# Peptides against a protein of PDB entry 3PUK: the designs that were tried, part 72

Target 1, 227 residues: chain A of PDB entry 3PUK
Amino acid sequence: ERGLKSVVWRKIKTAVFDDCRKEGEWKIMLLDEFTTKLLSSCCKMTDLLEEGITVIENIYKNREPVRQMKALYFISPTPKSVDCFLRDFGSKSEKKYKAAYIYFTDFCPDSLFNKIKASCSKSIRRCKEINISFIPQESQVYTLDVPDAFYYCYSPDPSNASRKEVVMEAMAEQIVTVCATLDENPGVRYKSKPLDNASKLAQLVEKKLEDYYKIDEKGLIKGKTQS

## One batch from the design tools (peptide; made by RFdiffusion4, then SolubleMPNN)

Design b2_p8_4_s2 (from b2_p8_4, 5 letters changed)
Fold by OpenDDE base, seed 1:
Structure b2_p8_4_s2 (fold): chain B 227 residues (1-227), chain A 8 residues (1-8)
Amino acid sequence: as target 1 above (227 residues)
Amino acid sequence: MIFDIKKL
């Protein structure tokens, strides 16, 4: 299967499950709202069982400690998700799990990373970013999970201008993770009228693609993917 | 808004 779902699943399998795999070891997996949607879109519970996941829990809910098991956190790099993780490991006497593997769906800001490092470094076995911040819907269709994107992009209220910029940035970052997942550096095409939204988004995507591939290739810019 | 990503 060569569809976007299978590509996403394969990337998750390699970047997350293979990275923390230990023969005979079962883990508890902690998900947030986004990663719940993501995994539901590209795998089944049976697939997760095969990868050594025995139980899936929502990171935001109250959970019973399972101190003999390691936990796999597959979460978005948000203050909310990070704070929930920190509550699980913040106290030596009250650790919910034996140890943690952390996989962020996107770039984790230094502020959040430093907060984790300061509080829970001894409990962490892995901490990685996998750069998948979109939901595959079909073989060639994906969706973005940006709250109120439609409202802020098309609001006539000038007071929403700053929020519109934030939404555009978020969408551009998510689109870059699509390209990264496909290992593509495409050209971007857009319709410039009647609104400049598509133009703004295109410029943001192009800029972020350049930045991404400069970092990924140790300062080398990946050329535009040829057809 | 119309937005496409394509290979060049």
Scores: peptide ipSAE 0.045, ipTM 0.731, DockQ to the pose 0.026
Fold by OpenDDE base, seed 3:
Order: structure tokens, then C-alpha cells, then sequence
Structure b2_p8_4_s2 (fold): chain B 227 residues (1-227), chain A 8 residues (1-8)
């Protein structure tokens, strides 16, 4: 496919598969709910076979050990996904795989990273963040897959104010990964009425874009992209 | 909400 899907696939190929490639080696790939949707949107099983993946497993399901094979974890930096990983490698006697390569879809909080490091650092060959936290639906359409986003953004209940803030932050972070994937530092347009939700989200995105491009992986500062 | 990302 062309457009956003092809850009996402190319980024995953470079950032994940090329990074952990070893000639003649096959890996098991572990996915969570989000990354299952992500890969399903931008590649086929045949593409993954060409990248040295023999089988795909759901990280949330019980799985039989394959101790002679290395595992590629492509997962969201959530407590649920991290806890499932830790169950695979946390016990020395019950390790499910030979070693792990971990690729997070977004920034991994220090609390989760430290939990991994303290438990099973010796089993980990790679641990990286690739900054793809959106689903490419079409050539120019994406979704964020944020649970309850609509409810918290439009709930009239004042008790949901704190949850609304959390959801807005999460959406802003995910939108930044769209821009990062496209290598763009754009401006944002929004409708200001009748509610201020779009304005708040725009401000969060602008701020996070600024922060991202101040300290990017290349150590470069990227100015606003002009048309 | 209506939200759009554009180049400047």
C-alpha cells in the first residue's frame, strides 16, 4: 500500500526488524492489542515472514515456552503489557524464550523501565522506543485508539475533569508520533467553538512537538515545517 | 472536535 501505511511499515522495518536482524535467525514476535491493530493495518503475514518472524503470539495469552528462540516484543508501554513480559522472563527457571528484544510504541515511563531493568535485564538484548502510537487507516487518515476518549472529552460531569486531562495528554502524545513518523513539525488548526476541547488539544500538541524536536534522536533542533 | 494538522 501507499501513503501513511507504507511510511509506517518502512519505519517499523528500519527501527525494529533491521535493528534486531541476524542472518539465518528466526524469532517469535509478541504483540499486544494495539500493535496487533497497527501491524494488521500496514503489513501482511508474508511481510513479517520475510523479516524473520516465524510466528506471532498475543502477549496477553498463555503461551508454551520456546526456549531456543529469541522473542521480539513489539508492545505499548503499559503496565499490562509490561507485566506480561515480566511473566515471560521474571523467573530464571521459567523463562519462555532465549532472549528478548523490546520495542515500545511510545515513551516508556521510568517506573516501567526500571521495573523491567530490575527484574530481567540480563535477558534483554535491545530496548527501544520507536514513536508510532497511531493506526494508519488510509493514505491520509489515522486513528488513535484511545479508550473512552469521547466520553471523557464530552462528559458534563465535573468529576471527570482529571480523566479528561489524562486523555488529552495521551492523544497529544500520539499525535506527536504521527508528526515524527512523517518527519514534520507542523502548525495545528482547530475549531474553537462551541467547546474549548480542540483548542486545549492543539496547545498540548504544539508544546509536545516543541519538546520533541528540541531533543530529537539526532540531537538536532527542527524548526516549523513551512509549506 | 475538529482538529487538523497543516504545514505552516
Amino acid sequence: as target 1 above (227 residues)
Amino acid sequence: MIFDIKKL
Scores: peptide ipSAE 0.044, ipTM 0.738, DockQ to the pose 0.026
Fold by OpenDDE base, seed 4:
Structure b2_p8_4_s2 (fold): chain B 227 residues (1-227), chain A 8 residues (1-8)
Amino acid sequence: as target 1 above (227 residues)
Amino acid sequence: MIFDIKKL
């Protein structure tokens, strides 16, 4: 089992399940739309059972409290997912679970992080970013799962220009998580014609890769990966 | 749009 799916699963096992593992302890896992697709792409329910997950729940749905069990939140750093988490732990009288482990798929903005800290810090055992914001489709194929990306990248409407920039930046960040997952600092190739979208995306990716590895260089400077 | 990642 060699390929992007296995690499992603191994990273999730190490970064999420091994990090919060306690012998003999079962957890409820909460997923959002993206992480549901992500896990479905790289593992089976049997794999999750082996990692100590007894039940998987959708974070957006109404759920019955299971106050005896700890919850593992594997979610995107979005206002929607964070607000659902806060509803589970924000009230002292209405906590749905015993405690929380939170793992974000990507960088969590300070605004969202501060909201979590202010309301339910005592209920949180772990809060980490794992930097996997893509879905492995095949051994060498991934998707970013950005439904509006096609529309904004190719919209002829000039009113969408600002949204196009936001989407391009988000996609570039997601692509950096692919490189980080592969432990690679690659060169980027693109087709320059007929539109400049690929060129713009490539420049954004290269810049964000530089930033990512500069931050990591405070520990280990990783130069460009040679062929 | 064509975009790929290459090891240098």
Scores: peptide ipSAE 0.046, ipTM 0.736, DockQ to the pose 0.026; fails the geometry check
Fold by OpenDDE base, seed 5:
Structure b2_p8_4_s2 (fold): chain B 227 residues (1-227), chain A 8 residues (1-8)
Amino acid sequence: as target 1 above (227 residues)
Amino acid sequence: MIFDIKKL
């Protein structure tokens, strides 16, 4: 299938499961709120079992240690998710798992990365960004799952202006991950009226796409994809 | 908000 769900699943399989695969090894997978929704949208539990996942746990919940097993963290690069990870490995004597593989859904800020590095570096076998910060809903439909995006984007209250900018930037970053997942560098089209929200978002996306493909792992600038 | 990403 060539639908968005299949593309996302294939990317996750390659970037996450194949990357940390070891023959005969089972892992516990830790998910946050976003990645729970993400995986639920593009795979089944049976698929995860085939990839060597024995148990799925919510990173925010209290969990029993399984010290003989390695853990696969597929999480958003948020302070909340990172703090939960750090609690799992904060003490040598209190490690919940044997080791960790960490895969972030998006760019991990240096502040969070450095926090991880300083505390738990010896427990980490992999730490990668996979750039999937959207939820595929259908073959050609995705959602960004940005809390209160509608409120901040359309609030007439000027006190929300700064938050609107933050939300717009976050959405733009997430949209870039859609393009990255599709391996596309498209032009962005928008409806300019009645509000300028779409134009502002488009400009942010265009800028971030340019930045993304300039700094891509291959160091190659990907030109605009032809229609 | 409807946002379309189209190839150029």
Scores: peptide ipSAE 0.044, ipTM 0.744, DockQ to the pose 0.027

Design b2_p8_4_s3 (from b2_p8_4, 5 letters changed)
Fold by OpenDDE base, seed 4:
Structure b2_p8_4_s3 (fold): chain B 227 residues (1-227), chain A 8 residues (1-8)
Amino acid sequence: as target 1 above (227 residues)
Amino acid sequence: MEIDIKKL
C-alpha cells in the first residue's frame, strides 16, 4: 500500500520503534489524544505487538506502576502531556516505569524540554522529535486535528484575533510535517476569497517550508518539487 | 507537487 497511511506508519516504525528497539524487550506505550488517533489511523494493535509493545496506556489516566518495564512515550509536545509524563517519573520513589523513551510528534519548546531535563533526565533513554503532527485519513487526505480551529478561523469576534494567529501558526507547522513526511517541498495554492484565511495560511506554510528545509540536517536547501 | 488550501 503506497498511500499516506503507509508512509506515516513507515516513518513511525523507523523513527520510533527501530530507534528504541532492544532484542527481547517489551515496552508499555503511552499515548495522548492525538497520538491515539494517529496510530489508529495507520496501524493495528498486531502491528504494535510486532514492534515490541505489550500494552497501550492513555497518558492522561491514572495508571498502576509497572516498575520492571520501560515505557515508550509517543506524545504531543504539550504542557498537558509533558505534565503527565513528569508525574510518572518526577518522584524518585514513585516512578511508574523502569525508564522512558520519549518521542514528540513535533518540535518541543525549550521550556518544556528543559522542564523534563531538570526533573527526569536520569530516567530518559531517548528524547526525540519525529515531526508527524497530522492524521492520515486516506491515500491523499489528512486532518490536522486542531481543536477549535474552525471556531477561531471563522470567528467574527475581534477578541479572537490573537488566538486565530496561534491556530494558523500551528496548522502551518502541521502542514510542514506532512511535506517533511513525504520528503516534498511543494508549491502552495489557495483560494483568496471570500476570506483571507487561506491566503494567510499559505504564506505561513511557504515561510515555514523555507525555514524547515534551510535548517535540515544535510544543510541543503531543497528546491520546489515540480511533480 | 502542490498543496491546495481550498477550505479555510
Scores: peptide ipSAE 0.038, ipTM 0.695, DockQ to the pose 0.027; fails the geometry check
Fold by OpenDDE base, seed 5:
Structure b2_p8_4_s3 (fold): chain B 227 residues (1-227), chain A 8 residues (1-8)
Amino acid sequence: as target 1 above (227 residues)
Amino acid sequence: MEIDIKKL
């Protein structure tokens, strides 16, 4: 089925598993909260086994070292996830794994990237951004899983205005990753009533889509998808 | 393709 789930899985397979694949090598995969949901939505444990993953661990939990195995970190570019990674490799003598492959679900800020580079560069074999920051639910349905989005978007409290903007930006970025995953540059529709939240988000998405496809590595401006 | 933002 050419559903969104299959497209997402195929992208992950290509961008993550094929990229770090080594014949005969098994890896431990570290997931955060978002990527746990993401993988659960688009694959099965058997699929991961076929991709050379022997065990899946939660990056936030204390884990026993497996020093002979390399670790595949499929994580969000958040301070929390990055800090957990850094703890795994903070000491040369006590690193939890042999080496690390890091795949971020979205753009990793330079501040976080530099923090990783400064602390653990010698342990890292790969560090890439794959731009999948949404969860496919059905063939044509996805979720963004933005914490407190509902609260900030619908809060009547003016003190939440700045946080609302941050949330809107994050959602817009995630929606762009959906489009990127589908290789689409869609038109954006929205309902203007009763609140202007949908309008604001739509404008952000349109702007970010424009920016994304203007800066695409191919240097080609992708026009709007006709369908 | 169109993205329809119906509800946040």
Scores: peptide ipSAE 0.043, ipTM 0.714, DockQ to the pose 0.028; fails the geometry check
Fold by OpenDDE base, seed 2:
Structure b2_p8_4_s3 (fold): chain B 227 residues (1-227), chain A 8 residues (1-8)
Amino acid sequence: as target 1 above (227 residues)
Amino acid sequence: MEIDIKKL
């Protein structure tokens, strides 16, 4: 059985590297905090070299222009990462790279997408969502890397209720990407006591799974996995 | 397959 790390790497290889591969072409890859952790969990630098990546750069850092090379942005669909991308291509005269391939780890909100489209559309060769928003740790273990999740889930302060909902939504979305990565539509089990957090999260996951698997890539409905 | 949400 191939561990979760190998499944994730294979998905990234197919969805990202194979998608933008050109024989003899090297790219600079831009990563954010999440994708740095993600790639570190499932591959080595040697693997990335084999996929045509010459240099890895942090998208948040100031970088020297390499105008003759194309850039591969493997980033989270966040305002921070998108803003950094926009800075790289914001002016026609000051483009840091020749062109961009953008691969988002999850669904990119229309607001961010429209912002990109309005300013940098001519510089973009690819823009795709790959739906991997978790970090594989072991063969059957992953982490969601949700900041402050513990605090908001267990905060007794009612003023944190809205933030708790946001965190639970994010966690549910990430769990769905695990299922999508495994090509599974599982049932969800939870403990209902003593707190309702698990129940709430389970309901969110079930709803999002339903939404995600309404129509598969073949236009078919994916039923619940019987296992 | 099932996802088991145990102790949040």
Scores: peptide ipSAE 0.041, ipTM 0.708, DockQ to the pose 0.027; fails the geometry check
Fold by OpenDDE base, seed 1:
Structure b2_p8_4_s3 (fold): chain B 227 residues (1-227), chain A 8 residues (1-8)
Amino acid sequence: as target 1 above (227 residues)
Amino acid sequence: MEIDIKKL
């Protein structure tokens, strides 16, 4: 299957599961709201079992310690998810798991990263960003899970302008992760009327694509994908 | 490849 779901799954398998794989080792996987949706869209529980995941837990819920097992955190780089992680490893006596592997769905701000590093560095075996911040729906269809996007994009209230900008930035970041997942640097087209939202989003996407593809993993500049 | 933002 060459659909977007399979591409996403393959990327997750390579970037997350293969990266932390240890023969004969089972892990507990911690998910947040977004990654629950993401995995549900592109894999089955049987797939996760094959990758060495024995139990899936919600990071936001109170969980019983399983101190003999390592935990795989596949989470969004949000204060909420990070704070939940920190609670799991905040003190030696209160550690819920043996160790942690952390994989963020997108760029983790330095403020959050430094907070993790300062408090839990000894418990962390891996900390990586995988850049998948969208939900694949079909072979060529995805959705952006941005809370209140509709409201802020179309709000007539000028007081929502700052929130609109935040939402637009988030959407642009998500779109870039789609491109990154597909290994594409596309041109961006937009309809300029009746609202300027599409234009603004397009500009943000173009800028972020430029920033993302300045230097690829091989140190090469990736030009625009033709066609 | 192109992304077409049509409905915002």
Scores: peptide ipSAE 0.043, ipTM 0.693, DockQ to the pose 0.027; fails the geometry check

Design b2_p8_4_s4 (from b2_p8_4, 4 letters changed)
Fold by OpenDDE base, seed 4:
Structure b2_p8_4_s4 (fold): chain B 227 residues (1-227), chain A 8 residues (1-8)
Amino acid sequence: as target 1 above (227 residues)
Amino acid sequence: MEFDIKKL
């Protein structure tokens, strides 16, 4: 049993592949660095073939146009990934693919969304946020894949204080996507240490969980799950 | 969040 990996794969299958499925249609899938790691952690190439994916391409690499095929973009909501998408569809004369389905791993900022809307709206068949911004490592282990997180959280340099806050906010958002993926609203526990990092992160997670489920409660009030 | 194509 794959545990967390199977839950993540099932969520991706439902939220992405089932959402854009068309009978008899093959798609090219575009991945960034994060989503490459994510899919590699929870599925095999054979699984993707069964979902109608014929080819997987890196969004950051130069690619030959395949104008007769639709593209499925499974990407992080970053300026880099969005800019690569825009290069594929931004020019009316140089569209690389027939149309696009876009699935973001997390909340897409309005600035990036508006940039996409202004440039490529006619080429987009679907745009969705799926809220999976972590990588399942084992049945009960995940990583956030934030290389600089360790450095900024533990840097003794005061000049990194603002960056530390940004990183902690991002980590808290990612942890909320774990909870959302598990369909859980847990109480957050932390161990007090000489550094207040764990306490700060816990408070951020709690606040963001409240915000997440308040937004969802306008549809489904999920009380705190007793862990 | 789902973005309706009509909102695009």
Scores: peptide ipSAE 0.022, ipTM 0.495, DockQ to the pose 0.162
Fold by OpenDDE base, seed 2:
Structure b2_p8_4_s4 (fold): chain B 227 residues (1-227), chain A 8 residues (1-8)
Amino acid sequence: as target 1 above (227 residues)
Amino acid sequence: MEFDIKKL
């Protein structure tokens, strides 16, 4: 059995690097906090060099323009990451890079997508969602990288109820990406006592799995968003 | 919180 790290790397290689590969072309890769952790967990710098990445940059940092090179954005679909991308391509005269390939780790909300489309569509060569929102730690171990999850799930403070729901939804989405990465549609088992947290999360996961595979069966895989 | 994923 190939370990989870190798499966994740293979998926990234196929969905991201092979998708935007051009012979003899080097790219600058832009990462956010999550994708930095993700890639660090499943590949080495040498692997990225073999995939045509010459430089890795943090999307949140100020960067010098390299106008002759294309940029590969491998980022989470967050307002922060999207806003940083938009700053790189906001004006025709001040574009940091020649063009952009964008790969989101998860579903990009329509609000963020429309914001990108309205401002930078001409600079974008690819825009895809790859559905990997977890970090493989070991062959059979992953993390969701949700630091506040423990606090909100187990907080006795009623004021945290709404935040608990948001966190559980996010965790459920991330768990679905694990299943999707493994190409598995599992049944979910949980312990119902002493707290209902496991039950709630299980129900969310089951619902989202159903939604995910219903979309997949309908061939509505958001394929090539032609920019 | 404990959950298990069983392959169907």
Scores: peptide ipSAE 0.008, ipTM 0.401, DockQ to the pose 0.025
Fold by OpenDDE base, seed 1:
Structure b2_p8_4_s4 (fold): chain B 227 residues (1-227), chain A 8 residues (1-8)
Amino acid sequence: as target 1 above (227 residues)
Amino acid sequence: MEFDIKKL
């Protein structure tokens, strides 16, 4: 299968499961709302078992300690998900798991990273960002799962202008992770009428693509993907 | 909103 789902799964397998794999070791995997949807879209439970995952738990729910097992946190870099992680390891006597591997779906802000480092650094074996903040639906179709995106993008209320900008920034970041997952630096085309929403989003995507591939320039400068 | 990401 050469579809988007397969590409996403392969990236997760390489970036997450292969990175923390130890022979004969089983892990508990902790998911949030987004990563639950993401994994459900691109793999089966049998695939996760093959990768050494014995149990999947929701990070937001109360969970029984399994102190002899290591935990794999595959989560979004949100205050909510991070706070739930911190509760699992905040006290030496109350650690829910033996150790943690953390994989963020996107860039983790320094504020959240520093909070983790200050509280739980000794319990963490890995902490990485994998840059997958979209959900593959079909071989060539994805969704961004941005709450209220439609409302804020098309709201006639001027009071929503700041929220519209935040939503467009989030969508642009997610689109860049699609391009990064495909290893592509495309040109962006948009319809300019009747609203400027497409133009604004396109400009944000172009800018963020440039920023993303410039940071990689300390290695291989990836130019625009030529057709 | 209509937009397309294409290889140039």
Scores: peptide ipSAE 0.007, ipTM 0.385, DockQ to the pose 0.026
Fold by OpenDDE base, seed 5:
Structure b2_p8_4_s4 (fold): chain B 227 residues (1-227), chain A 8 residues (1-8)
Amino acid sequence: as target 1 above (227 residues)
Amino acid sequence: MEFDIKKL
């Protein structure tokens, strides 16, 4: 399969499963709402079993300790998901799992990162950002899973202006993760009329693409690949 | 503990 789903799955295999793989070792995987949707869109339970995952659990649900097993957290960098993780490892005597591997779907704010470091550093084997914050739907179709995006983008109520900006920033960040997943630095085209929404989003995406490739792991600025 | 951060 050459579609977006297969590209996303390969990236997850490389960035997450290959990174923490140990021969003969099984892990418990913890997912949040977004990563549940993400994995459901691009793999099957049999695929996860092949990658050494024995059980999948929702990070928000109450869970019994399995102290002999390591846990793989594949989660969004949100206060809610981070707080649930911290509860699993907050007490030395009451750790739910043997150790943790943490993979964030997007950039983790320094405040959340520092909170994790201060509380649970000794329990963490890996902490990485993998930059996949979209849901592949078809070979050439994805969704961003941004709640109320349509409402805030097209609301005539001026009181929603601040929320509209936040939503557009989030969408732009997610679009950049699509480009990063495809290894593309596209030129962005938009329709400027009758509303400025497309223009605003395009400008945000272009700026974030520039920032992304300026700080790329290779320290190189990738030129525009598509016009 | 290894932190490998790929920033956007």
Scores: peptide ipSAE 0.014, ipTM 0.481, DockQ to the pose 0.660

Design b2_p8_5_s1 (from b2_p8_5, 5 letters changed)
Fold by OpenDDE base, seed 4:
Structure b2_p8_5_s1 (fold): chain B 227 residues (1-227), chain A 8 residues (1-8)
Amino acid sequence: as target 1 above (227 residues)
Amino acid sequence: DIDIKKLP
């Protein structure tokens, strides 16, 4: 019902569930910390049932094998989540499920992808990167999932300057996923006082928006849209 | 969508 939540759900439905849909097939869905929050923000369990998900499991937990069922991994492209996946499929003797569909919420680094490919490529039916790395709260409100963002953005300690830059980059990337989801290239507005964090973040977002649309699948660059 | 990778 809420605009942004509905858009996010529709995107997930199209990019993930429709992509791996098979008539009459039920899947177990594995979620990490971020995707648990993401799905909780934009859908209900009944919605997932309609998409062919019988149960959802936490990827971090030690789970009992269900070897007759395929698994849908909807996870962030992090070493932790990838390692948990590899524990499920990395060895022939310890496969938890029949096969895997993997959907990453953002760009998966080549190092992680190659690690997956080298270990359990035969068990993977699909691996796809989607571009949703934010959590919708309201029609025009979302939250970012950047660990320790609050701490580093407001830390007065100069020793945290390098880490602050990393956090800013991560935040900017996630904001761009919002724009991509909404198919927008908006004008960026911010309040710069008392700190200049918002200004720096805005500049990063603008740069990344240009890069995103320049290198998108369609090869089209969107002009600035009103926001 | 960012990328689609098909694995065997």
Scores: peptide ipSAE 0.046, ipTM 0.700, DockQ to the pose 0.184
Fold by OpenDDE base, seed 1:
Structure b2_p8_5_s1 (fold): chain B 227 residues (1-227), chain A 8 residues (1-8)
Amino acid sequence: as target 1 above (227 residues)
Amino acid sequence: DIDIKKLP
């Protein structure tokens, strides 16, 4: 059985690196906080070299222009990451790289996408959403990246109820991305707790799984799996 | 894959 790390790497390889591969061409890869953790969890620098990446740069940092090279942006669809990208290509005279390939780890909001299109569409050769929003730890273990999840889920303050729902929604989305990556539609099991957070999360996951598998790549509905 | 777009 292939571990979760291997599955994630294979998906990234096919969805990102194979998608923009050009023989003999090297690219600079730009990462944000999440994708740095993601790649670190499932590959080595040598693996990236084999995929035509010469150097990795942090998108949040000021970087020297390398105008003769194309850039591969593997980033989360956040305002912060998008703003950093726009700084690299927002002005014709200030373009840091020759061209950009953008791969988002999740759905990019239309507002952000439109902002990118309006500002630097001519510099972008590819924009793709690949739906990987989790960090693989072991063969069947992963971690979620949801800021302040602990605080809001366990807050006794009723004023945090709205934020708690947002956090649970985000967690459910990330769990579904794992299932999608593994091509699974499992039955959801949970341990009931006094705050009923597990039950609520389970319901959200089930609903989102149903939505995801309504129409798969083959136009079929995927039934529940044995996982 | 969620969506693939080639921008002009």
Scores: peptide ipSAE 0.056, ipTM 0.748, DockQ to the pose 0.168
Fold by OpenDDE base, seed 2:
Structure b2_p8_5_s1 (fold): chain B 227 residues (1-227), chain A 8 residues (1-8)
Amino acid sequence: as target 1 above (227 residues)
Amino acid sequence: DIDIKKLP
């Protein structure tokens, strides 16, 4: 299971961060609901900092323009996420950032892609599809229901300190609830979860992901050799 | 022109 998270992170690192890396350049990263969960499952803010990400922002929220910085959009290929992107770059006068790199977590339909090209092609430096449509997690770890926890807990911005505290408190409350539940019914919890099946599934996914990564690396190597 | 890479 730890292996799966590592493989997923490595895939994101090579397919996304290494793909748009420019020496000495910092980027703002825009995430949607899925990619927020994805990154939170396989990396820390320190990892993102090492990859040249200064801040992460929620694509669905209103954001202040940072026109001097380029933006990395790591998002799902959905109308909702695409529409949010278009709000950032759809108008020449309302561009939020200097330029955009877009990475979709899955196949982007031609209709959405054409919509992007028609409205803001000049602002896009790169658009790439990657194949990560799942969230790696350990079978023995529960997920807390705290919206935007990743953004606030891992934000380097001091202005988010108060929000971080609120999020931490909410997480603590939920943890206490889980502990109380475990104290009352520990045997029921272990019997109700198909831990073995989940583990087997995770292993299968890990193997497939590893194979995919190897194929991708081989393809990249061949491409570099031919060029 | 936009640099596009599609999934195979």
Scores: peptide ipSAE 0.080, ipTM 0.799, DockQ to the pose 0.181
Fold by OpenDDE base, seed 3:
Structure b2_p8_5_s1 (fold): chain B 227 residues (1-227), chain A 8 residues (1-8)
Amino acid sequence: as target 1 above (227 residues)
Amino acid sequence: DIDIKKLP
């Protein structure tokens, strides 16, 4: 299958499950709100079982310790998700799992990363940043997960200008992850609205695409592809 | 992938 869902699943399988696979080993997987939606959109529980996941837990919920098992954290690089992780491993006496593999859906800010290293480094076997920060819906349709995006983008209150910029930045970043997943560098097109939101977002996307391909693992500058 | 890190 060549649909976006299959591409996303294949990427997760390679980047996450294959990366931490150990023969005969089962892991507990911890998900946040975004990654729950992400996996639900592109796989079934049976698929996860095949990848060595015995059970899925919500990172936001209180959970009973399973100290003999390793945990796979597939989470967003947000303060909320990171704080929940830290609660699981921050205390030597209260570690919930044997060890942790952490996979972030996007770039983890240095501040958060350093906080993790300072408190839980000995418990972490692997930390990897993958570039999948969108929800596939159909072959050419995806959903962004940016809280309050609609509110701030259409707010008439000038005091929300700074938040609007932050939201636009986050949206642009997530759009770029789609392009990265598909290995595409398209020209950006948009429909004009009474507001300049679409134009601003398009500019941000173009800039981020350029930056991404310039500093990617291959060190290659990829030319523009078909839209 | 964006970055690969091995922590101690």
Scores: peptide ipSAE 0.060, ipTM 0.757, DockQ to the pose 0.187

